# Designs tried in a protein design run: peptides against a protein of PDB entry 7K3S. Part 1

Scores and structures below are computed, not measured.

Target 1, 60 residues: chain A of PDB entry 7K3S
Amino acid sequence: MEELSGKPLSYAEKEKLKEKLAFLKKEYSRTLARLQRAKRAEKAKNSKKAIEDGVPQPEA
Below, numbering starts at 1 at the first letter of every chain, in headers, positions and changes, except where a header shows other numbers.
Peptide ipSAE is a variant of ipSAE made for these designs: the mean of its two directions, with the distance scale d0 fixed at 1.0 Angstrom where the peptide's residues are scored. Compare it only between designs on the same protein; published cut-offs may not carry over.
The geometry check fails a fold that doesn't show the stated peptide or that is severely misdrawn somewhere.

## One batch from the design tools (peptide; made by RFdiffusion4, then SolubleMPNN)

Design b1_p9_2_s3
Fold by OpenDDE base, seed 2:
Structure b1_p9_2_s3 (fold): chain B 60 residues (1-60), chain A 9 residues (1-9)
Amino acid sequence: as target 1 above (60 residues)
Amino acid sequence: ELLEEAEKL
């Protein structure tokens, strides 16, 4: 067992680390949601383009 | 903000 050879964190330091962890989890979730939305939008664009390239555009 | 306040501790 590696002895955690550090001074025990104060209650205030533990609460500050908990706040940072909560912030980081929130930003991770926001970034993941953006990435998933971008991936869905790319798939939707590719599907729309495949339909458009398969239908003769009416000559305006 | 939250990261900068914690580099001050």
Scores: peptide ipSAE 0.078, ipTM 0.731, DockQ to the pose 0.013
Fold by OpenDDE base, seed 1:
Structure b1_p9_2_s3 (fold): chain B 60 residues (1-60), chain A 9 residues (1-9)
Amino acid sequence: as target 1 above (60 residues)
Amino acid sequence: ELLEEAEKL
């Protein structure tokens, strides 16, 4: 394992990295929520189509 | 943007 034996980050660099990490966590959570909504919307469309086509839905 | 200010360090 190469030790990242760089100079210790300044206080300002550490705070900037914390801010970046907080932003990335927020965007991750937003993207995950969009994905979960899309999957629910797809399931709802498939359920509507299967009702219209008279095909029994596989129970989840 | 926080990313653009981030590439300047």
Scores: peptide ipSAE 0.077, ipTM 0.731, DockQ to the pose 0.014
Fold by OpenDDE base, seed 3:
Structure b1_p9_2_s3 (fold): chain B 60 residues (1-60), chain A 9 residues (1-9)
Amino acid sequence: as target 1 above (60 residues)
Amino acid sequence: ELLEEAEKL
């Protein structure tokens, strides 16, 4: 049995990992919010285009 | 370090 008992992480290494995890969670949340906004904007664009293609422009 | 590369983005 290979003792995968890696040396216990120091307090400083644990805090550095917590900071990295907090950063990654922040960037994930930012990216998710951008994606959700883009999806809403795409739906709004597609609905506006469907209305514009469905209204006969009055001939001038 | 992976943190310094992440803070540069």
Scores: peptide ipSAE 0.072, ipTM 0.714, DockQ to the pose 0.018
Fold by OpenDDE base, seed 5:
Order: C-alpha cells, then structure tokens, then sequence
Structure b1_p9_2_s3 (fold): chain B 60 residues (1-60), chain A 9 residues (1-9)
C-alpha cells in the first residue's frame, strides 16, 4: 500500500488544479463536438452519394 | 499557458 502521503494541497494549488480540469473539460467538449459534426457530415455525404447512385443519371 | 505552468511544479 503506497500511502499517497501527498502533502495537503494549498488553496492556490487546488484552484490551479480546478482551472486545469476546467480547461481539459472545455477542450474535450470542443473536440467531441468537432468529431460529432464530422461524423454527421460524413453520414450526410454517404446518404447523398447513395441517392445519386440510385437515380439513373439521364444520359445526355 | 496553463499546461506550461503545470510542468514547472
């Protein structure tokens, strides 16, 4: 049992950790929103291609 | 900024 006998974090160290956690949560949420948008755009592109492949192009 | 100050502790 490694006692995590870390000295009690000062008030300033606790606030700095809260700020770091808030920053990381914000960047995670931003990245997740970008990923979800990209997946929706890819699905929309694939659905358009499936409609275009299903419509006989009028031979000119 | 917040990460660079983190590596100095």
Amino acid sequence: as target 1 above (60 residues)
Amino acid sequence: ELLEEAEKL
Scores: peptide ipSAE 0.073, ipTM 0.726, DockQ to the pose 0.014

## One batch from the design tools (peptide; made by RFdiffusion4, then SolubleMPNN)

Design b1_p11_4_s2
Fold by OpenDDE base, seed 2:
Structure b1_p11_4_s2 (fold): chain B 60 residues (1-60), chain A 11 residues (1-11)
Amino acid sequence: as target 1 above (60 residues)
Amino acid sequence: EEEEEKKKKEE
């Protein structure tokens, strides 16, 4: 399994890898933004419920 | 830069 380390990547292979990396970075950022929005929405729901239930909010 | 890119596409 040692033949993958010896061939320099062609220009076209390097550009294809740069495009793939740019795509993955974009999808990562999009996923993080969704996760952060979900966490804020969950905190807001829990805060509303705890106020309605008369539970003192832990100061954030 | 553009001319070196063309030369690597013809090899």
Scores: peptide ipSAE 0.022, ipTM 0.539, DockQ to the pose 0.000
Fold by OpenDDE base, seed 1:
Structure b1_p11_4_s2 (fold): chain B 60 residues (1-60), chain A 11 residues (1-11)
Amino acid sequence: as target 1 above (60 residues)
Amino acid sequence: EEEEEKKKKEE
């Protein structure tokens, strides 16, 4: 058992860490939503091109 | 209320 040789965090330090974690979770979710939107937009562009070019879409 | 009373005891 590595003794966490750190001074116990004050109440104010714990609240500041909770706020930082809440912010980080929000930014992660926002980034994930942007990535998912980008992938959907790419799939929608590729589907329009494949319909125009007469190429069968790979079923995913 | 109980969390504010802990903050007053460390100042």
Scores: peptide ipSAE 0.021, ipTM 0.550, DockQ to the pose 0.000
Fold by OpenDDE base, seed 4:
Structure b1_p11_4_s2 (fold): chain B 60 residues (1-60), chain A 11 residues (1-11)
Amino acid sequence: as target 1 above (60 residues)
Amino acid sequence: EEEEEKKKKEE
């Protein structure tokens, strides 16, 4: 286990790391929400195709 | 409270 023998982070360095972490959490949540919308849209398209290909149109 | 925030910026 390499002991991180680095000097304790200054207050300003800790605040910059908190800001970077908040930004990364926001971008992660946005990306996850896009992925979940894409997966729901794909499932909805595949279910519509399975209904259209599996129901014989009533000849009238 | 505002004086402690200034002291941390000049260190």
Scores: peptide ipSAE 0.020, ipTM 0.516, DockQ to the pose 0.000
Fold by OpenDDE base, seed 3:
Structure b1_p11_4_s2 (fold): chain B 60 residues (1-60), chain A 11 residues (1-11)
Amino acid sequence: as target 1 above (60 residues)
Amino acid sequence: EEEEEKKKKEE
């Protein structure tokens, strides 16, 4: 096991890592919310089309 | 607070 014998991160390095982590978490959450909206929009489009085509909606 | 006190002790 390679000992992570890296010098203890300075306060400034830790804060910079906290900021990077907060940014990455924010971008991840935005991406997930976009993906979820896209999936909901696709389901709503397919639902509207299934109603128009007279096809029974697959019960969730 | 505790991390700011450590920075004051290393200076």
Scores: peptide ipSAE 0.022, ipTM 0.546, DockQ to the pose 0.000

## One batch from the design tools (peptide; made by RFdiffusion4, then SolubleMPNN)

Design b1_p12_4_s2 (from b1_p12_4, 6 letters changed)
Fold by OpenDDE base, seed 4:
Structure b1_p12_4_s2 (fold): chain B 60 residues (1-60), chain A 12 residues (1-12)
Amino acid sequence: as target 1 above (60 residues)
Amino acid sequence: KYEELLEELEKK
């Protein structure tokens, strides 16, 4: 087992790591919200196509 | 901002 014998992080290094983690959590949440919107939009498109392909359009 | 936070940690 390689001892992770890194020097203890200074207060300033710990605060910078907290800022990085807060930024990453924000970008993760933004990306997740975008993915959820995309999945809802895809389901709505597939539902519209299934209704349109089931109704004979009157050919004029 | 995030890149600036990276560079400030690499300078130590």
Scores: peptide ipSAE 0.101, ipTM 0.721, DockQ to the pose 0.029
Fold by OpenDDE base, seed 1:
Structure b1_p12_4_s2 (fold): chain B 60 residues (1-60), chain A 12 residues (1-12)
Amino acid sequence: as target 1 above (60 residues)
Amino acid sequence: KYEELLEELEKK
């Protein structure tokens, strides 16, 4: 097994990697929340069309 | 921000 003995990351490099990972996790969560809102909006649009096409409005 | 964090890591 060729030990990929990459030089041990300094404390400062490890902290920068943690900051990068925290940023990526935040942007991932934001993107997922946007996708979930878009899916809910499409479902709400389709439900409004199903009500308009399927409920006889009571004649007033 | 993310690119700034990349550049600071490559400067060492």
Scores: peptide ipSAE 0.103, ipTM 0.726, DockQ to the pose 0.028
Fold by OpenDDE base, seed 3:
Structure b1_p12_4_s2 (fold): chain B 60 residues (1-60), chain A 12 residues (1-12)
Amino acid sequence: as target 1 above (60 residues)
Amino acid sequence: KYEELLEELEKK
């Protein structure tokens, strides 16, 4: 096991790394939620097309 | 903000 023999991070460096990690986790969660909304919207569009293609529009 | 956080760690 290579001991991570880097100088021990100061309290201030650890808090700054926690802030960076919290920011990255927030942006990851935001991006994941956007992707999940896009997938749901695509499924909803495909379901609407399947209903419109299955209902004969009464000609006016 | 995130870039400012990077630069503050690189300055030490």
Scores: peptide ipSAE 0.090, ipTM 0.710, DockQ to the pose 0.028
Fold by OpenDDE base, seed 2:
Structure b1_p12_4_s2 (fold): chain B 60 residues (1-60), chain A 12 residues (1-12)
Amino acid sequence: as target 1 above (60 residues)
Amino acid sequence: KYEELLEELEKK
């Protein structure tokens, strides 16, 4: 097994990678929350259509 | 901020 003998990351490089990972996790969580809101809004539109197609139009 | 963190890592 070739040890990927990349130079050991300095303390400062590890802290920068932690900050980048924290930022990516935050943006992922924001995007996921937007997607979940969009999916709930789509389901609410589809349920309105299913109710509207189930109401007999009053004959005029 | 995030782009600045990327650029500062590419400079090494």
Scores: peptide ipSAE 0.088, ipTM 0.707, DockQ to the pose 0.030

Design b1_p12_4_s3 (from b1_p12_4, 6 letters changed)
Fold by OpenDDE base, seed 2:
Structure b1_p12_4_s3 (fold): chain B 60 residues (1-60), chain A 12 residues (1-12)
Amino acid sequence: as target 1 above (60 residues)
Amino acid sequence: KYEELLEKLEKE
């Protein structure tokens, strides 16, 4: 097994990587919340269409 | 803030 003998990350480099990871997790959570709102809005539109197609138009 | 953090890491 070739040990990936990359130079051991300094304390400062590890802290920068932790800050990057925390930022990416925050942006992922924001994007996921937007996607979940969009999916709920789409389901609400599709349920409105299913109710509208099920109401007999009053004959004029 | 994030772009500034990226730029600081590309310079090291």
Scores: peptide ipSAE 0.081, ipTM 0.696, DockQ to the pose 0.031
Fold by OpenDDE base, seed 3:
Structure b1_p12_4_s3 (fold): chain B 60 residues (1-60), chain A 12 residues (1-12)
Amino acid sequence: as target 1 above (60 residues)
Amino acid sequence: KYEELLEKLEKE
């Protein structure tokens, strides 16, 4: 096991890394929520098309 | 904000 014998990060460096990680986690969560909304919207469009293709529109 | 946080870390 290579000891990660890098100089121990200062308190300030650790707090900056925590802030970076918090930012990246936030952007990841936003991207994931966008992807999940897109998948739900696609499923809802496909379900609407399946209903619209299954109902004969009464000609006016 | 994030770029400013990166730049502040590269300067230390």
Scores: peptide ipSAE 0.086, ipTM 0.701, DockQ to the pose 0.029
Fold by OpenDDE base, seed 4:
Structure b1_p12_4_s3 (fold): chain B 60 residues (1-60), chain A 12 residues (1-12)
Amino acid sequence: as target 1 above (60 residues)
Amino acid sequence: KYEELLEKLEKE
């Protein structure tokens, strides 16, 4: 077992890691919100196609 | 912002 003899992080190193974590959490939340919008848009497209394929368009 | 944060982490 390699001893992770990590020197105790300084106060400054801990604050930088907190800033990094806060940024990554923000980007994760943005990406998740984009994915959820994309899934909703896909479901809305599939429901419109199912209605259009089920109604005979009057040929002019 | 993020790149500036990474650059500050690499300099320590």
Scores: peptide ipSAE 0.089, ipTM 0.708, DockQ to the pose 0.030
Fold by OpenDDE base, seed 5:
Structure b1_p12_4_s3 (fold): chain B 60 residues (1-60), chain A 12 residues (1-12)
Amino acid sequence: as target 1 above (60 residues)
Amino acid sequence: KYEELLEKLEKE
């Protein structure tokens, strides 16, 4: 059992850690939303390419 | 922004 024998964080240090955590959660949520949009855009590109490669253009 | 928050923490 590693005794985390660190001095108890001051109230001010705890509030700064809460601000750091809030920032990290915000950046995580932003990155996740970007990843989800990118995956949707990739699926839309792949479906458009599958239609373009799979439909013989009727020669008019 | 985050780096500015770190720098403010190191100065205290």
Scores: peptide ipSAE 0.083, ipTM 0.697, DockQ to the pose 0.030

Design b1_p12_4_s4 (from b1_p12_4, 4 letters changed)
Fold by OpenDDE base, seed 3:
Structure b1_p12_4_s4 (fold): chain B 60 residues (1-60), chain A 12 residues (1-12)
Amino acid sequence: as target 1 above (60 residues)
Amino acid sequence: EYEELLEELEEK
């Protein structure tokens, strides 16, 4: 086990690292939610195309 | 904001 032989982080440095980690987790969650919405929107577009391609438009 | 948080950590 390599002892993490770095100087022990001060209380202030630990709180700053927690803040940075909270920010990164927030941006990760935002990006993941955006990706999941995009994937759902793509599936919904493909399902609409499958319905439009399966309904013969009555010629007017 | 996040960049200012990085700079404050590098200055030590």
Scores: peptide ipSAE 0.118, ipTM 0.747, DockQ to the pose 0.029
Fold by OpenDDE base, seed 1:
Structure b1_p12_4_s4 (fold): chain B 60 residues (1-60), chain A 12 residues (1-12)
Amino acid sequence: as target 1 above (60 residues)
Amino acid sequence: EYEELLEELEEK
């Protein structure tokens, strides 16, 4: 097993990696929420078209 | 922001 003889990260480098990971987790969650909103919006467009094509408007 | 966090890590 080749020991990845990388110099041990300093405390400061570990904290910067935690900040980067926290940022990436935030942007990932934001992107997922955006994707879920877009999927719901597409479903809502398709449901409006299905109502417009499938409900005989009562002739008033 | 994220690029600034990258740059600050490469300067060492």
Scores: peptide ipSAE 0.134, ipTM 0.763, DockQ to the pose 0.029
Fold by OpenDDE base, seed 2:
Structure b1_p12_4_s4 (fold): chain B 60 residues (1-60), chain A 12 residues (1-12)
Amino acid sequence: as target 1 above (60 residues)
Amino acid sequence: EYEELLEELEEK
């Protein structure tokens, strides 16, 4: 196993990487929540259309 | 904020 012989990150560099990772996790969670809301809204539109078109909805 | 964090990573 080649040890990735990169210079050991300083304490300050590690804290900065933790901050970047925390920010990315926050933005990922925000984007995922938006996507899940959009998918729920799309399903609700499709179900409303299926009722309007007289198509039997599959029983849940 | 996040862009400033990226720029300060590219300067190394």
Scores: peptide ipSAE 0.106, ipTM 0.739, DockQ to the pose 0.033
Fold by OpenDDE base, seed 4:
Structure b1_p12_4_s4 (fold): chain B 60 residues (1-60), chain A 12 residues (1-12)
Amino acid sequence: as target 1 above (60 residues)
Amino acid sequence: EYEELLEELEEK
């Protein structure tokens, strides 16, 4: 086990790491919300195709 | 913003 024998982070270094972590959490949440919207949109498209392929269009 | 936070950490 390599001891993480790094010098203790200064107060300023800890605050910068908190800011980075807050930014990453925000971007993760944004990306997750986009992925969930995309999955819902894909399910809605597949449901519409299954209905359209099952209705005989009246030939005029 | 995030890139600026990275650069400020590499200056050590």
Scores: peptide ipSAE 0.123, ipTM 0.752, DockQ to the pose 0.030

## One batch from the design tools (peptide; made by RFdiffusion4, then SolubleMPNN)

Design b2_p15_5_s3
Fold by OpenDDE base, seed 5:
Structure b2_p15_5_s3 (fold): chain B 60 residues (1-60), chain A 15 residues (1-15)
Amino acid sequence: as target 1 above (60 residues)
Amino acid sequence: ELEEERRRAEEEEKR
């Protein structure tokens, strides 16, 4: 167990960390877009039901 | 992908 804690990251290790970070950012953005789509779809369903039930939509 | 790459790095660190 050499403590890599004190050695400056090699160029290859830095590039590998950048690739990992880019992958994680992509998966985060994909998950966020899915969540935002789900919230929009829920709002649209609630709005349609409120129209069908004759209930005044809260303007907000 | 990321998990397999982490596993390979952990196996290389144990050698």
Scores: peptide ipSAE 0.159, ipTM 0.745, DockQ to the pose 0.011
Fold by OpenDDE base, seed 3:
Structure b2_p15_5_s3 (fold): chain B 60 residues (1-60), chain A 15 residues (1-15)
Amino acid sequence: as target 1 above (60 residues)
Amino acid sequence: ELEEERRRAEEEEKR
Protein backbone atom coordinates (compact mmCIF):
# COMPACT_ATOMS: atom_id res chain seq x y z
CA MET B 1 0.00 0.00 0.00
CA GLU B 2 1.67 3.19 -1.12
CA GLU B 3 0.72 5.62 1.59
CA LEU B 4 -1.55 8.26 0.06
CA SER B 5 0.65 10.66 2.12
CA GLY B 6 -0.46 13.51 -0.17
CA LYS B 7 -2.62 16.53 0.64
CA PRO B 8 -6.35 15.70 0.33
CA LEU B 9 -7.24 16.01 -3.35
CA SER B 10 -9.83 18.66 -4.22
CA TYR B 11 -13.15 17.60 -5.76
CA ALA B 12 -11.87 18.72 -9.19
CA GLU B 13 -8.62 16.71 -8.80
CA LYS B 14 -10.63 13.61 -7.76
CA GLU B 15 -12.94 13.94 -10.79
CA LYS B 16 -9.92 14.41 -13.08
CA LEU B 17 -8.31 11.28 -11.55
CA LYS B 18 -11.58 9.34 -12.13
CA GLU B 19 -11.61 10.50 -15.78
CA LYS B 20 -7.96 9.40 -16.22
CA LEU B 21 -8.72 6.03 -14.61
CA ALA B 22 -11.82 5.57 -16.81
CA PHE B 23 -9.78 6.44 -19.93
CA LEU B 24 -6.96 4.06 -18.91
CA LYS B 25 -9.46 1.22 -18.26
CA LYS B 26 -11.08 1.87 -21.68
CA GLU B 27 -7.72 1.87 -23.50
CA TYR B 28 -6.64 -1.28 -21.62
CA SER B 29 -9.87 -3.05 -22.63
CA ARG B 30 -9.45 -1.85 -26.26
CA THR B 31 -5.82 -3.04 -26.35
CA LEU B 32 -6.74 -6.41 -24.80
CA ALA B 33 -9.57 -6.89 -27.33
CA ARG B 34 -7.15 -5.95 -30.17
CA LEU B 35 -4.53 -8.42 -28.87
CA GLN B 36 -7.12 -11.22 -28.59
CA ARG B 37 -8.36 -10.45 -32.14
CA ALA B 38 -4.78 -10.44 -33.46
CA LYS B 39 -4.03 -13.83 -31.79
CA ARG B 40 -7.26 -15.29 -33.27
CA ALA B 41 -6.39 -13.90 -36.71
CA GLU B 42 -2.85 -15.33 -36.49
CA LYS B 43 -4.20 -18.75 -35.42
CA ALA B 44 -6.70 -18.63 -38.31
CA LYS B 45 -3.90 -17.73 -40.79
CA ASN B 46 -1.64 -20.49 -39.47
CA SER B 47 -4.53 -22.97 -39.66
CA LYS B 48 -5.28 -21.93 -43.28
CA LYS B 49 -1.58 -22.28 -44.21
CA ALA B 50 -1.29 -25.67 -42.50
CA ILE B 51 -4.39 -26.90 -44.41
CA GLU B 52 -2.98 -25.47 -47.67
CA ASP B 53 0.48 -27.02 -47.05
CA GLY B 54 -1.13 -30.39 -46.08
CA VAL B 55 0.42 -30.24 -42.57
CA PRO B 56 -1.66 -32.02 -39.87
CA GLN B 57 -3.04 -29.52 -37.33
CA PRO B 58 -1.92 -30.35 -33.80
CA GLU B 59 -5.18 -31.39 -32.15
CA ALA B 60 -5.92 -29.11 -29.24
CA GLU A 1 -4.46 16.28 -23.78
CA LEU A 2 -5.39 13.39 -21.38
CA GLU A 3 -2.54 11.15 -22.69
CA GLU A 4 0.06 13.93 -22.22
CA GLU A 5 -1.15 14.47 -18.66
CA ARG A 6 -0.93 10.70 -18.02
CA ARG A 7 2.65 10.73 -19.35
CA ARG A 8 3.51 13.62 -16.98
CA ALA A 9 1.95 11.78 -14.01
CA GLU A 10 3.92 8.57 -14.80
CA GLU A 11 7.13 10.63 -15.10
CA GLU A 12 6.44 12.35 -11.75
CA GLU A 13 5.75 8.99 -10.00
CA LYS A 14 9.11 7.66 -11.33
CA ARG A 15 11.04 10.59 -9.63
Scores: peptide ipSAE 0.162, ipTM 0.754, DockQ to the pose 0.014
Fold by OpenDDE base, seed 2:
Structure b2_p15_5_s3 (fold): chain B 60 residues (1-60), chain A 15 residues (1-15)
Amino acid sequence: as target 1 above (60 residues)
Amino acid sequence: ELEEERRRAEEEEKR
């Protein structure tokens, strides 16, 4: 077990960390886009139901 | 992908 605690990261270790960071940023962006799509879909469903039920829409 | 990379890193640390 080399304690990585205090050694300068090798070039290969730095590139591996950059790849991991790029992957995590991509997955974050995909998850955020999915969340935004879900919020828009729920708003559209709620608006359609409120029109169908004759409930006055709160003006934006 | 990330989980498989973590598994490979843990296997390399045990060597």
Scores: peptide ipSAE 0.151, ipTM 0.742, DockQ to the pose 0.011
Fold by OpenDDE base, seed 4:
Structure b2_p15_5_s3 (fold): chain B 60 residues (1-60), chain A 15 residues (1-15)
Amino acid sequence: as target 1 above (60 residues)
Amino acid sequence: ELEEERRRAEEEEKR
């Protein structure tokens, strides 16, 4: 068992880790919002195709 | 941002 006898993180190292964590949380939220928009757009495309295949176009 | 902060930290460790 290697003792994780890492020196206690300095104040500056702790602040840097907080900033990195805040950045990663922001990027995660942005990516999740993109994924949710993409899934909604896919459902809307599939619904349009189902309407186009299911409604005979009125002949002019 | 994160990459620039990493670069600044590597430059500070080298001084």
Scores: peptide ipSAE 0.146, ipTM 0.733, DockQ to the pose 0.009

Design b2_p15_8_s3
Fold by OpenDDE base, seed 3:
Structure b2_p15_8_s3 (fold): chain B 60 residues (1-60), chain A 15 residues (1-15)
Amino acid sequence: as target 1 above (60 residues)
Amino acid sequence: EEEEKRREEEERREL
């Protein structure tokens, strides 16, 4: 296991990295929620089209 | 709090 042979980060550098990590996690969660909403919206569009076209929906 | 909000806004402009 490679020891992370780096100079110990200062308290201020650690806090700055925690802030950046919190921000990136928030943006990741927003993007993931957008993707999940888009997938649900596509499924709902396909379900509406399948009802309109009389095609049996494949059971999920 | 205000400095934290400023940093979050700066990081939001970098994306």
Scores: peptide ipSAE 0.104, ipTM 0.746, DockQ to the pose 0.014
Fold by OpenDDE base, seed 4:
Structure b2_p15_8_s3 (fold): chain B 60 residues (1-60), chain A 15 residues (1-15)
Amino acid sequence: as target 1 above (60 residues)
Amino acid sequence: EEEEKRREEEERREL
C-alpha cells in the first residue's frame, strides 16, 4: 500500500484547490442543466413526430 | 472576492 505521506498542503494550496473544486461544481451543474433541457426537448420532438407518424407514445 | 472572481473568469476562458 503506497502511503500517501505527502507533506500537508499549505493554506494557499488548499484555497487554490477549493477554488478549482467550486469551478468544477459550477461547470458540472451547467452541463447537467443543459443535458436535462436537451432530454426535455428530445421528448417534445419525439412526441410531435410520433403523432405525425401514427406511432403509439409510451404513456408516462 | 475580486481576485476569486478574476480566477473563475480565467478558468472559464480556458474551456
Scores: peptide ipSAE 0.105, ipTM 0.748, DockQ to the pose 0.015
Fold by OpenDDE base, seed 5:
Structure b2_p15_8_s3 (fold): chain B 60 residues (1-60), chain A 15 residues (1-15)
Amino acid sequence: as target 1 above (60 residues)
Amino acid sequence: EEEEKRREEEERREL
C-alpha cells in the first residue's frame, strides 16, 4: 500500500508538480497547433482535388 | 534555469 498519507506536499513536490503541469500545457498547445495545421492542410488538399475533379466549389 | 531545462529534458524522455 503506497500510503496516500494526506500529508501536505513539500515545497519541492509542489514545484515538481508545477513543472509537470507547465510541460503538459506546452505539449497540449503543441499538439493542438499540429492538429489545426493538419485540418488546414486537409481542407487545402480537398479543395485542390475538387478543382481537379471539376466539382463546383460550394460558394461560401 | 539549468535545473528547469534538465527537468524538461527528463519529462520529454518519459513521453
Scores: peptide ipSAE 0.120, ipTM 0.754, DockQ to the pose 0.015
Fold by OpenDDE base, seed 2:
Structure b2_p15_8_s3 (fold): chain B 60 residues (1-60), chain A 15 residues (1-15)
Amino acid sequence: as target 1 above (60 residues)
Amino acid sequence: EEEEKRREEEERREL
């Protein structure tokens, strides 16, 4: 078990870490939403192409 | 509030 052997963080250091954590959570959520939109757009392109090529869609 | 906005803008310029 790594003992977190460090001086207790000041109030100001804790607030700075909370702000950084809130920012990182926001950027994570933004990136995840971008990835989900990209996956949906890829599925829609593949479905359009398979219809155009006369290939039966794999039923899910 | 104003200090929080300033920090979010600084962190947004580093990405």
Scores: peptide ipSAE 0.114, ipTM 0.754, DockQ to the pose 0.014

## One batch from the design tools (peptide; made by RFdiffusion4, then SolubleMPNN; from b2_p16_7, 5 letters changed)

Design b2_p16_7_s3
Fold by OpenDDE base, seed 5:
Structure b2_p16_7_s3 (fold): chain B 60 residues (1-60), chain A 16 residues (1-16)
Amino acid sequence: as target 1 above (60 residues)
Amino acid sequence: EEELRKKIEELKKELE
């Protein structure tokens, strides 16, 4: 049973883990930005509907 | 999203 759990991570293994962490942080930031855009778009749609329902249609 | 899931599974496999 090779105790891989007790060996200090090599420089290459540490750099690979840093790259993985950077990728995860990028995808988190992308997802957060998408969520914030969706919330802004929903607010803008609700504000447009509230204006449209508040204008009496001119009777023809 | 799928790339993020794959990367999480790759990280779990390196911690085993």
Scores: peptide ipSAE 0.078, ipTM 0.696, DockQ to the pose 0.069
Fold by OpenDDE base, seed 4:
Structure b2_p16_7_s3 (fold): chain B 60 residues (1-60), chain A 16 residues (1-16)
Amino acid sequence: as target 1 above (60 residues)
Amino acid sequence: EEELRKKIEELKKELE
């Protein structure tokens, strides 16, 4: 069994890692929200095209 | 996006 013989992280090192983790979680959430908006916009475009291709345009 | 990339590169340098 590989002893994880890492010295216990100091209080300052733990706080620095918490700051980094909070930043990464924020950027992940921002990226996920962008991806979800993009997928919704794509679905809305595909639904609009399916309606436009299924309705005969009134000839003028 | 660029700030996230920079932070990942900082984290890699701290693991070396």
Scores: peptide ipSAE 0.067, ipTM 0.681, DockQ to the pose 0.048
Fold by OpenDDE base, seed 2:
Structure b2_p16_7_s3 (fold): chain B 60 residues (1-60), chain A 16 residues (1-16)
Amino acid sequence: as target 1 above (60 residues)
Amino acid sequence: EEELRKKIEELKKELE
C-alpha cells in the first residue's frame, strides 16, 4: 500500500481521485435510491395486508 | 452504505 499520506498529490493523481469520488458518490446515491424503493415497497405490502385482514369474508 | 460514505470522506480529505 503506497503511503500517499504526506506528499502533495500531482495534478493527475488529484484528477484520478476526483473520478473515484464521482463514481463512489454515484454508487452511494444508487444504493440510497434502492433502499428508499425497498422501504416504499415494504410499506405498500404492509398496507395491502392491513386491508385484506380488515375485509370481513362474505358469509356464505 | 456506511462503507461507501467512509470512502467518500477519505477521498475528500486527500483532495484538500
Scores: peptide ipSAE 0.113, ipTM 0.733, DockQ to the pose 0.034
Fold by OpenDDE base, seed 1:
Structure b2_p16_7_s3 (fold): chain B 60 residues (1-60), chain A 16 residues (1-16)
Amino acid sequence: as target 1 above (60 residues)
Amino acid sequence: EEELRKKIEELKKELE
C-alpha cells in the first residue's frame, strides 16, 4: 500500500488554503460577470447596427 | 488575470 504520506496539513495551513480558495472563487465570479456583460454589449451593438442600416434616408 | 495565476502558483508551492 503506497502511503500517501503527504504530511497532514495543520489546522492553520487548512485555514490559509480556504482563504486562498475563497479569493480564487471571488475572482472567477468577477471575470465570469465581465464576460457575460461583454457578450450582452456585443449583442446590443449588433442589434443597434441592424436598426440603423434599416432606416431609408429621406430623399431631399 | 495575472493575480489569479500568481495565487494558483502560491497554492501549488504549498502542496509540494
Scores: peptide ipSAE 0.082, ipTM 0.704, DockQ to the pose 0.072

